# Designs tried in a protein design run: peptides against a protein of PDB entry 3ESW. Part 200

Target 1, 322 residues: chain A of PDB entry 3ESW
Amino acid sequence: NNIDFDSIAKMLLIKYKDFILSKFKKAAPVENIRFQNLVHTNQFAQGVLGQSQHLCTVYDNPSWHSIVLETLDLDLIYKNVDKEFAKDGHAEGENIYTDYLVKELLRYFKQDFFKWCNKPDCNHCGQNTSENMTPLGSQGPNGEESKFNCGTVEIYKCNRCGNITRFPRYNDPIKLLETRKGRCGEWCNLFTLILKSFGLDVRYVWNREDHVWCEYFSNFLNRWVHVDSCEQSFDQPYIYSINWNKKMSYCIAFGKDGVVDVSKRYILQNELPRDQIKEEDLKFLCQFITKRLRYSLNDDEIYQLACRDEQEQIELIRGKTQ

## One batch from the design tools (peptide; made by RFdiffusion4, then SolubleMPNN)

Design b2_p24_7_s4 (from b2_p24_7, 12 letters changed)
Fold by OpenDDE base, seed 5:
Structure b2_p24_7_s4 (fold): chain B 322 residues (1-322), chain A 24 residues (1-24)
Amino acid sequence: as target 1 above (322 residues)
Amino acid sequence: SKEEEYRKFLIEKALKELEKEKKE
């Protein structure tokens, strides 16, 4: 009997696809109970869920994308991208163009568009007066500031003129297009929206130890790529653990299509105790939320994303950025 | 709008790239 190996291979691929799709069916009652118990009993799990409810969906706003694209100097951006692509990109193929775009957006955002704000300038004395500002503390937003999803307002007094300057910590990224200043939170928030506005696959990475950054899915590199707008950094996941010697416990990525523990990509040394949740429960939580985010997708989309997830998990285990 | 054209261009480019990766 001539074994038709091609026919067998096709059947195996079909069965494999069906098996993968079966994992993304509606959660069993036992899984729902486990999820509910976990988020009600574990504060870290509740925090991850709360963040996912916001970060996984907030940036998928077409009206915001239009406002972003209308605000940015697209002529300058594409001029620079085309210039760099013309030098080296043709040899690597068309897929590398998006990497050049992200690199230019990093440059443009840091150099031309947004400003780091450790302390605000004095509203009365004008530019370059932040050195004269003394922190008085933080308070809740006023009526105007509350319109822009402001959680807290830092209050500063000018040592020169004695006037008070308010630095509202806006979470509305559209307001940040106007203010064009902030710290890592504001930088990452607006930059995530900027990348999404170009139709890119982007995740927001939350680090428990008070830092945040992005990941972009590069079609050229066929993987998730570290992107930090504050550092103008592309594909340098080692900068925190190695360059900064930062101690970290958890890095969680939040995207439209999933929530993923990406700690292994960034925590290369100086690992802090991972004592906030059991590893098995964290894995379950991320998978459960990811499953819910994909409920509306078709079988082909689910399968493709599952294949991408498997590749990422292999990458994270091997520690080799291919 | 010019912005819509650029966005469409980027999306179409990304889709073409994804299709190429599926064929490899």
Scores: peptide ipSAE 0.000, ipTM 0.273, DockQ to the pose 0.026; fails the geometry check
Fold by OpenDDE base, seed 3:
Structure b2_p24_7_s4 (fold): chain B 322 residues (1-322), chain A 24 residues (1-24)
Amino acid sequence: as target 1 above (322 residues)
Amino acid sequence: SKEEEYRKFLIEKALKELEKEKKE
């Protein structure tokens, strides 16, 4: 009797699906206790939890998406995407179009839309006067600045006119659509919202060593892709460790469907000590938060996401062995 | 490892099946 390998494969897939789904059931009391103890005793864990409570959900705002799409030059963006897609994309299928879109959004954002602000221009002297600005320190927001989720305002004095210029560090991405300037935090914050506004699967990546960027899930490449708006970078996870020779300890990705330690993707050399939390506790924490974020999803959604998670873990393991 | 390759194979197969189900 010819072994029906297809039937066996189907049966194994069903059993595997059931096994995966069983892992995403409600947390046992012991897991809840472990989680509570971890976040109360470990400052790094508390920080990851706090970030997850904001970053995993804040960008899933339909009203913000509408404001973004109304603010961007969509005609220019799609014209450029269509042009590049027409050259090379037709041979690769429709899924590659989204990669072209993300690449154009990177170009548009850096070249046409947003500006890097190391120091602000003088409010009195006008454009290209940042070189004349001396930092005086930081203070809390005033009444107007406080309306836009501002925690810190950097204060600068102009060496020419002596006037004070305020640089509010806004966390409201809608305000950033107006100001159109900032550092890596403002860049990543607004760019994450922009990508989400196009209906893309996006994660916010926090690096402990004072940098932030995005990841986009490419349906064409079938993986998470590094995206840095500051660098106009697509699929270059090596730029920090190799090109910048940056030392790093932790990179944590925050998305609507999970929290993932992505350090292995970006920390290729010059690894700093990972002494903020036990590796097993960090793994547990990320899995626990991810499980909570998926509580409302159906079995098919849970299974699909779990498959993506496993693929990502395999990728991260192989990348270190190459 | 052979186990990792096998897991990858299963995941890829499962994803292809899910994609087919979404197109039907």
Scores: peptide ipSAE 0.014, ipTM 0.447, DockQ to the pose 0.094
Fold by OpenDDE base, seed 1:
Structure b2_p24_7_s4 (fold): chain B 322 residues (1-322), chain A 24 residues (1-24)
Amino acid sequence: as target 1 above (322 residues)
Amino acid sequence: SKEEEYRKFLIEKALKELEKEKKE
């Protein structure tokens, strides 16, 4: 009896695919109960859910993408990308072009486009006057500032002229295209939108210890790549734990296709207690939200994403950056 | 290199996790 090994292999592949797809089926009633109980009883879980409701979808706005592309100096950007690609990229394949694009966007954003604002300049005295600014505290937005999703406004007094300068902390990334300044929150918010506007697969990474950055999925490297606009950093996930010696507890990535605990990628030493939620509950929460985000996808899309997820989990466990 | 340090820390972390699983 000639065992048709090809037929057996095909059947095994089908069964494996079905098994993977079964994990992404609509949540059972028991899972829904567990989810509801978790988000109602655990504040950290509620926070992750709240962030996912915003960060996973807000950047998928075609009108915003158009505004971004109209605002950036695309001629300069692509000229620089083409120049770098011509040096090395042809030997490494066409997919590396996107990595060069992200690297140029990091350069362009930090060097040419956006500014770090520790303290604002005095509105009356003009440029390079931030050294004369004294913080008076924070308050709620006024009527004009409220139009641009502003939650808080930092207030400063000029030591020279005595005038008050307001520094609104805008969450509207389109307003940030105008203001062109901020701290890590504003930098990451606008830069995430910029990357999305080029059609890239991007996640927003939230760190509990007051920092935020991006991840970009590189088709060339076939993995998620660390991207920090503030640091002009590409593929340097170690900078926080090693270079900064930063203590951290949680890093959560938010993307259109899922929510992932990426703490293992960034927390290399000086780990703070992870006492905000049980590890099993956090894993469940991220998986549950991810399933919901994928409900509209077809079986092939779900399967491809599941394979990518598995590869990422293997990477995170083995400590091997592919 | 900083990359080598990163790889080292990842390996050490993975080993520590495996040791915890063996004790559990």
Scores: peptide ipSAE 0.013, ipTM 0.370, DockQ to the pose 0.040
Fold by OpenDDE base, seed 4:
Structure b2_p24_7_s4 (fold): chain B 322 residues (1-322), chain A 24 residues (1-24)
Amino acid sequence: as target 1 above (322 residues)
Amino acid sequence: SKEEEYRKFLIEKALKELEKEKKE
């Protein structure tokens, strides 16, 4: 009896697909209860949920994408991308072009577009006067600053002229296209939007220990790639644990299609206690939020994303990004 | 935080190195 291996393979594939899709069906009542109890009883879970409600959707704004593309020097960017792409002997149409684009965007953003702002320059004395600035503290936004999703304003006094300079911590990335300065929060916020504006799959990564960065899904590498705009870093997830010797407990990635604990990608040493939530509860939480984010997707989209998720989980377990 | 200060230090160092490379 010639075993029709092809028929068996097809049948197994169908069953596997159905099994995967079954996981993304509407949550059972028991899961909803578990979720509600978790977010009401665990502050970390509530925080992750709150962040997901913003970060998973805020960057999917076509109007913002248009504004970004109109603001950037696209001619310069693509000129540089094309130059580097050609230099390495790649032909048009290769998926690797997008990696070159992201690398150029990192360069452009850090070198040409955005500034790190530890202390602002004095509004009166002009450029390169930050050394003369003394922090006076923080306050709430004024009426104008409040228009741009400003949570806090850092206040500085110039030691030279005595004038006060305000450094509003804007969360509106469109305002950041104007101000073109900030710290890791502003950098990551605007850079995430920039990457999204090019139609890329991007996640915002929140680290509990006061850092944030991006991940980009490379079609060439077929995986999520670490991207830090502050560091002009591409595919260097080790920089925090190894280069900075940073101690970390949680890294959570937020994207339109899911929330993922990516701690294993970035926490390579000096792991802090993960005591904010039970591991099983965090896993459940991320899966539950991800399931909700995918609720409107079709079966093929769900399946493709599930395959991507599985590959990522394998990567995270195996530690292959060494 | 000490970590923010260290990150700042690293960025400043990297920027200085890049500025040197542009002048060469």
Scores: peptide ipSAE 0.007, ipTM 0.291, DockQ to the pose 0.010

Design b2_p24_8_s1 (from b2_p24_8, 15 letters changed)
Fold by OpenDDE base, seed 5:
Structure b2_p24_8_s1 (fold): chain B 322 residues (1-322), chain A 24 residues (1-24)
Amino acid sequence: as target 1 above (322 residues)
Amino acid sequence: SEINKKLEEILKKKLEEWIKEQAK
């Protein structure tokens, strides 16, 4: 009897789809209890939940996207993308255009648009005076700074003129379009919004060891791609562990469609102890939050995202990002 | 079994093809 492998494969795909969809149905009472207990008893879990409540949804704001697109030099950006695409992109197919766009946005953002601010310039002495600035500490925001989701303000004294300069650490990305300066937090925050404004699938990656970056889902590469605006880096997940020799314990990606532990993509050596949560509990937490984020999606969307999730997990296990 | 391995290969190929089609 010739086994009709095609018929069996079709039946298995149907059963697999049904099985996947069953996982994204409403959480069982036992799962809700486990989740509640975990976030109330584990500080790291509570932190991940708190971040997810903000980072997974804040960038999906059409009004912000319009403001971004009106602020950027789109003519310059698309001119540069078209130029690079015309050289090499036609041979690779239309999907590669978005990779060229992200690469140009990285260039434009770092070189033309945003500035690194280790210390602010003196408000009185003007540009290129940051070397004369002495830190006095940090304080809470004033009434004006508080309008722009400011958590802390760094205070500096100018050694030349003696005046005080405030460096508010704004978390409002629209305010960052005006200020056009910051550190890794401000860079990643605004750049995440910029990528989202072009209709891209983007995740915000939080590293426990005080760094943050993005991931972009490339349709050309058919995977999540490392994107660091500070480094003008595209598809270089190794830069932290290998180039910087950075020690890391956790990297968590936050997107509209899910929360994922992406530590295996970035922690290639010098792994710090993962002692903040049990591995099984972290896996459960990320899956539970992801499930909640997908409650409004239809069966086809859920299935597509689940297939993407499985591919990413296979990629992370195989180490194929090398 | 050899049958399970062949089925896994076919399923993997079909999943890869389907995922490529959904990414278009």
Scores: peptide ipSAE 0.016, ipTM 0.465, DockQ to the pose 0.370
Fold by OpenDDE base, seed 1:
Structure b2_p24_8_s1 (fold): chain B 322 residues (1-322), chain A 24 residues (1-24)
Amino acid sequence: as target 1 above (322 residues)
Amino acid sequence: SEINKKLEEILKKKLEEWIKEQAK
């Protein structure tokens, strides 16, 4: 009797799908208790939860996407993308176009659009006066600054004219479209929104050791790709550990569809102690938050994302980007 | 063992096809 291997394979795929879907069902009471206890007893877990409540959803705002697209020089961007795509992209298929788009957005953002601000220019003396600025400390926002989700304002005194210049650290990415300056936080915040505005799958990566960047899901490469707007970097996850010789403990990615510990992608050497949470508890936390973020998705969407998650986990275990 | 190998091959192929379909 010829074993109908195709029928058996179909049946196994159905059972496998059901098994995967079962993991994304509503959390059992015991899991809810574990989650609640973890976030109430572990400060790092509470921090991850708090970040997820903001970073996983804030960029999924169609109104913001429209404002971004109206603000950017789309003609210049697409002209440059088309130029690079015409050289190499036609042979590789249409999916590579998005990689060229992200690379151009990195160029455009760093070279044409946004500015690094270590110290602000003096409001009185004008441009290129940051060298004359002395930090006096930080304070809370005033009434105007508070309108734009400002948590901290850095205060500087001009050594030349003696006037005070305020550098508000705005968290409103729409305000950042106006100010067009900041440090890694402002860069990553606005750049994450920019990528999202093009309909891309993007995650915000938080590093505990005072840096932040993005990941973009490349359909061409079929994986999450490191993207750092500050560095104009595409697919160079090694830059922190190897090039900077940075010591790091945690890298957590926040996206609309999940929260993932991506530390293994970026921490290649000089790992700091991971003492903020038990590894099992961190894994549980990320999975639990991810599960909650997917509650409104249908079975097919859940299954697709679960397969993507599994591929990423395999990549992270192997320590090799495919 | 032969059944398992053939089944694995079919499953891999279907998984690859599924992955390709999801990438469209």
Scores: peptide ipSAE 0.016, ipTM 0.444, DockQ to the pose 0.299
Fold by OpenDDE base, seed 4:
Structure b2_p24_8_s1 (fold): chain B 322 residues (1-322), chain A 24 residues (1-24)
Amino acid sequence: as target 1 above (322 residues)
Amino acid sequence: SEINKKLEEILKKKLEEWIKEQAK
C-alpha cells in the first residue's frame, strides 16, 4: 500500500494552518476576564498594555513617513548604500540590500543627522557649551512645548552667562526631526519612525532597566535583527549583557503586529529577578495583545505572522543569534 | 516510525520552501 505521503503532508499542513488560525480567533470570555484581571491587578501588565497602545500603532502614520523622507538626505543615503552594496558584489534585487539600507541609516543617523544630548548647549552662548550647563531640575512643558507631546522639560543654567536653557523631552518624533538631539528615548523614537518610513517591519524594544532600541525584520536573514541607533549597532543583541555588563530583567518588543518578550535575545548574563509578573501571565499578556493587533488581518497574513512568530520563538529558545 | 520520519522530512522541506517563498 503506497502511502501517499504527499497527500498526508498536505492534509497535515491544512490542519496545522487551521489550528494556527484557530488561536487567533476572537478571545474567549475566559481569556478576556483573565486579561482584564491581569491588567487591573498587575502594574507591569498595565504598563505593557499602555505601551502597546502607543508603540504598536503610533509609527504607522503615512503623513509622518512623508515628512521623514522629505527631511532625510535620501540622495546621500542611497549613494552610500549603493556604494557599499556594490563593494560586496551583490546583485541588484537581493533582499540583502535592505540590510545595507538599515546599516547606512544607522550611520547617517548617528554621524550626520542626530546628536546625543547629555546636556543642552546654552541657547545664548551657542554650540559646544553644554559643559557650562548646570541642571536645575525638571518641570512640566510650557504652552509651546506641550504642542509636541512633551511630558518633561529639563532645566539648565549656564555657568557662563547665567541664562536658562530648556531641554524639553519631546515624544513627538516630527519635532525631533527639527531638534535633532536627545538621549536614548529620542534616538529610538525617531529612528523607529525613520525605519518605518522606508516601509520596514520594525519593533520598538523597551528594556525595564532604562534603555530602548529597535528590531528590524530582515528578509535576508529571515529574522528580527537588533538595531540600536545610539550605538550604530546592527545585529549585536549581546552588547548590553556582554559588552556593557548590563543587568536586565525584561525586554519587550512592540510592533504593529505584536508584542513579544524578547528578553532571551538580550539578557545573556546578569539577569535580574523577573518578579514583576508571573512568566505565564506575561506570556499570556503578550499573546493576548498580539491577538488583538491581528484581528483585522486575513487568514494568510495571520498564518504568515504566526510562522514568523514560531521561528522567532525557536530562535529565542535555542539562543542561535550568536 | 519510518512514516513519521518521512512525514517530518516532507514537512521540513515544505517549511523550507515556504520560508524561501516568504523571502521573495
Scores: peptide ipSAE 0.013, ipTM 0.409, DockQ to the pose 0.300
Fold by OpenDDE base, seed 3:
Structure b2_p24_8_s1 (fold): chain B 322 residues (1-322), chain A 24 residues (1-24)
Amino acid sequence: as target 1 above (322 residues)
Amino acid sequence: SEINKKLEEILKKKLEEWIKEQAK
């Protein structure tokens, strides 16, 4: 009797799909209570929730996408992408083109568009005067700065002319299209919006130890890919732990479709104590927020995303065994 | 069991095919 393995496999896939979909149904009352208690009693959990409420949705703004695309030199970008794509000659489908696009956007952003600002130039002395700037501290935003979601303004005095220069830490990414300068926060904020404006699946990665970067879902590689705009880095998750010898405890990815602990991708050595929350509670928190973000999706969308999540979890487990 | 290995192979192949189809 030839066992119809194809029929059995089909039946198992249907049952598996139903099982996965059952996990994304409305939260049980007990799960809601656990969630509420966790975010009220644990400061780290409250912080993750607060970040998710902003970072998971803020970049899904069609008006912002239009402004970004109108501001970038799209002709230059696509010319460079087409040139690099043509060199490799790989007929390996439309999906690899997006990887070339992200690599060019990294190049364009760092080399042509945005500037690192450790200290501002003196507003009076002009360009390349940042070396003459002494920090005086931080202040709240003035009436003009407050219009652009500015929480803090760094104040600097010029050692040459004695004038004060303000460096507002804007959180409005549209304002960053004008200012074109900042540190890792401003870089990652605007670059996340840029990638989203091209219709890409992007997550914002928050590291507790004062760094931030992106992840892009490559359809060609069929995985989440590390993207750091500050470093012009593509698929180099090891740069922090290995190259920088950075000590880290938590890396949390925030996207429209979920919140994921991606610490295992980036914390390869020099792991700091993970004492801010119980591991089970963090896993529960991320899953609970992810479930909420997917409440409006249909069964096929939920299943596709769940399969992607499982693949990522397998990858993150295997990476520790290599 | 040999059956479980074959099922795993078929499921892996179907998953790979599904992944390829979703990547189109």
Scores: peptide ipSAE 0.017, ipTM 0.437, DockQ to the pose 0.287

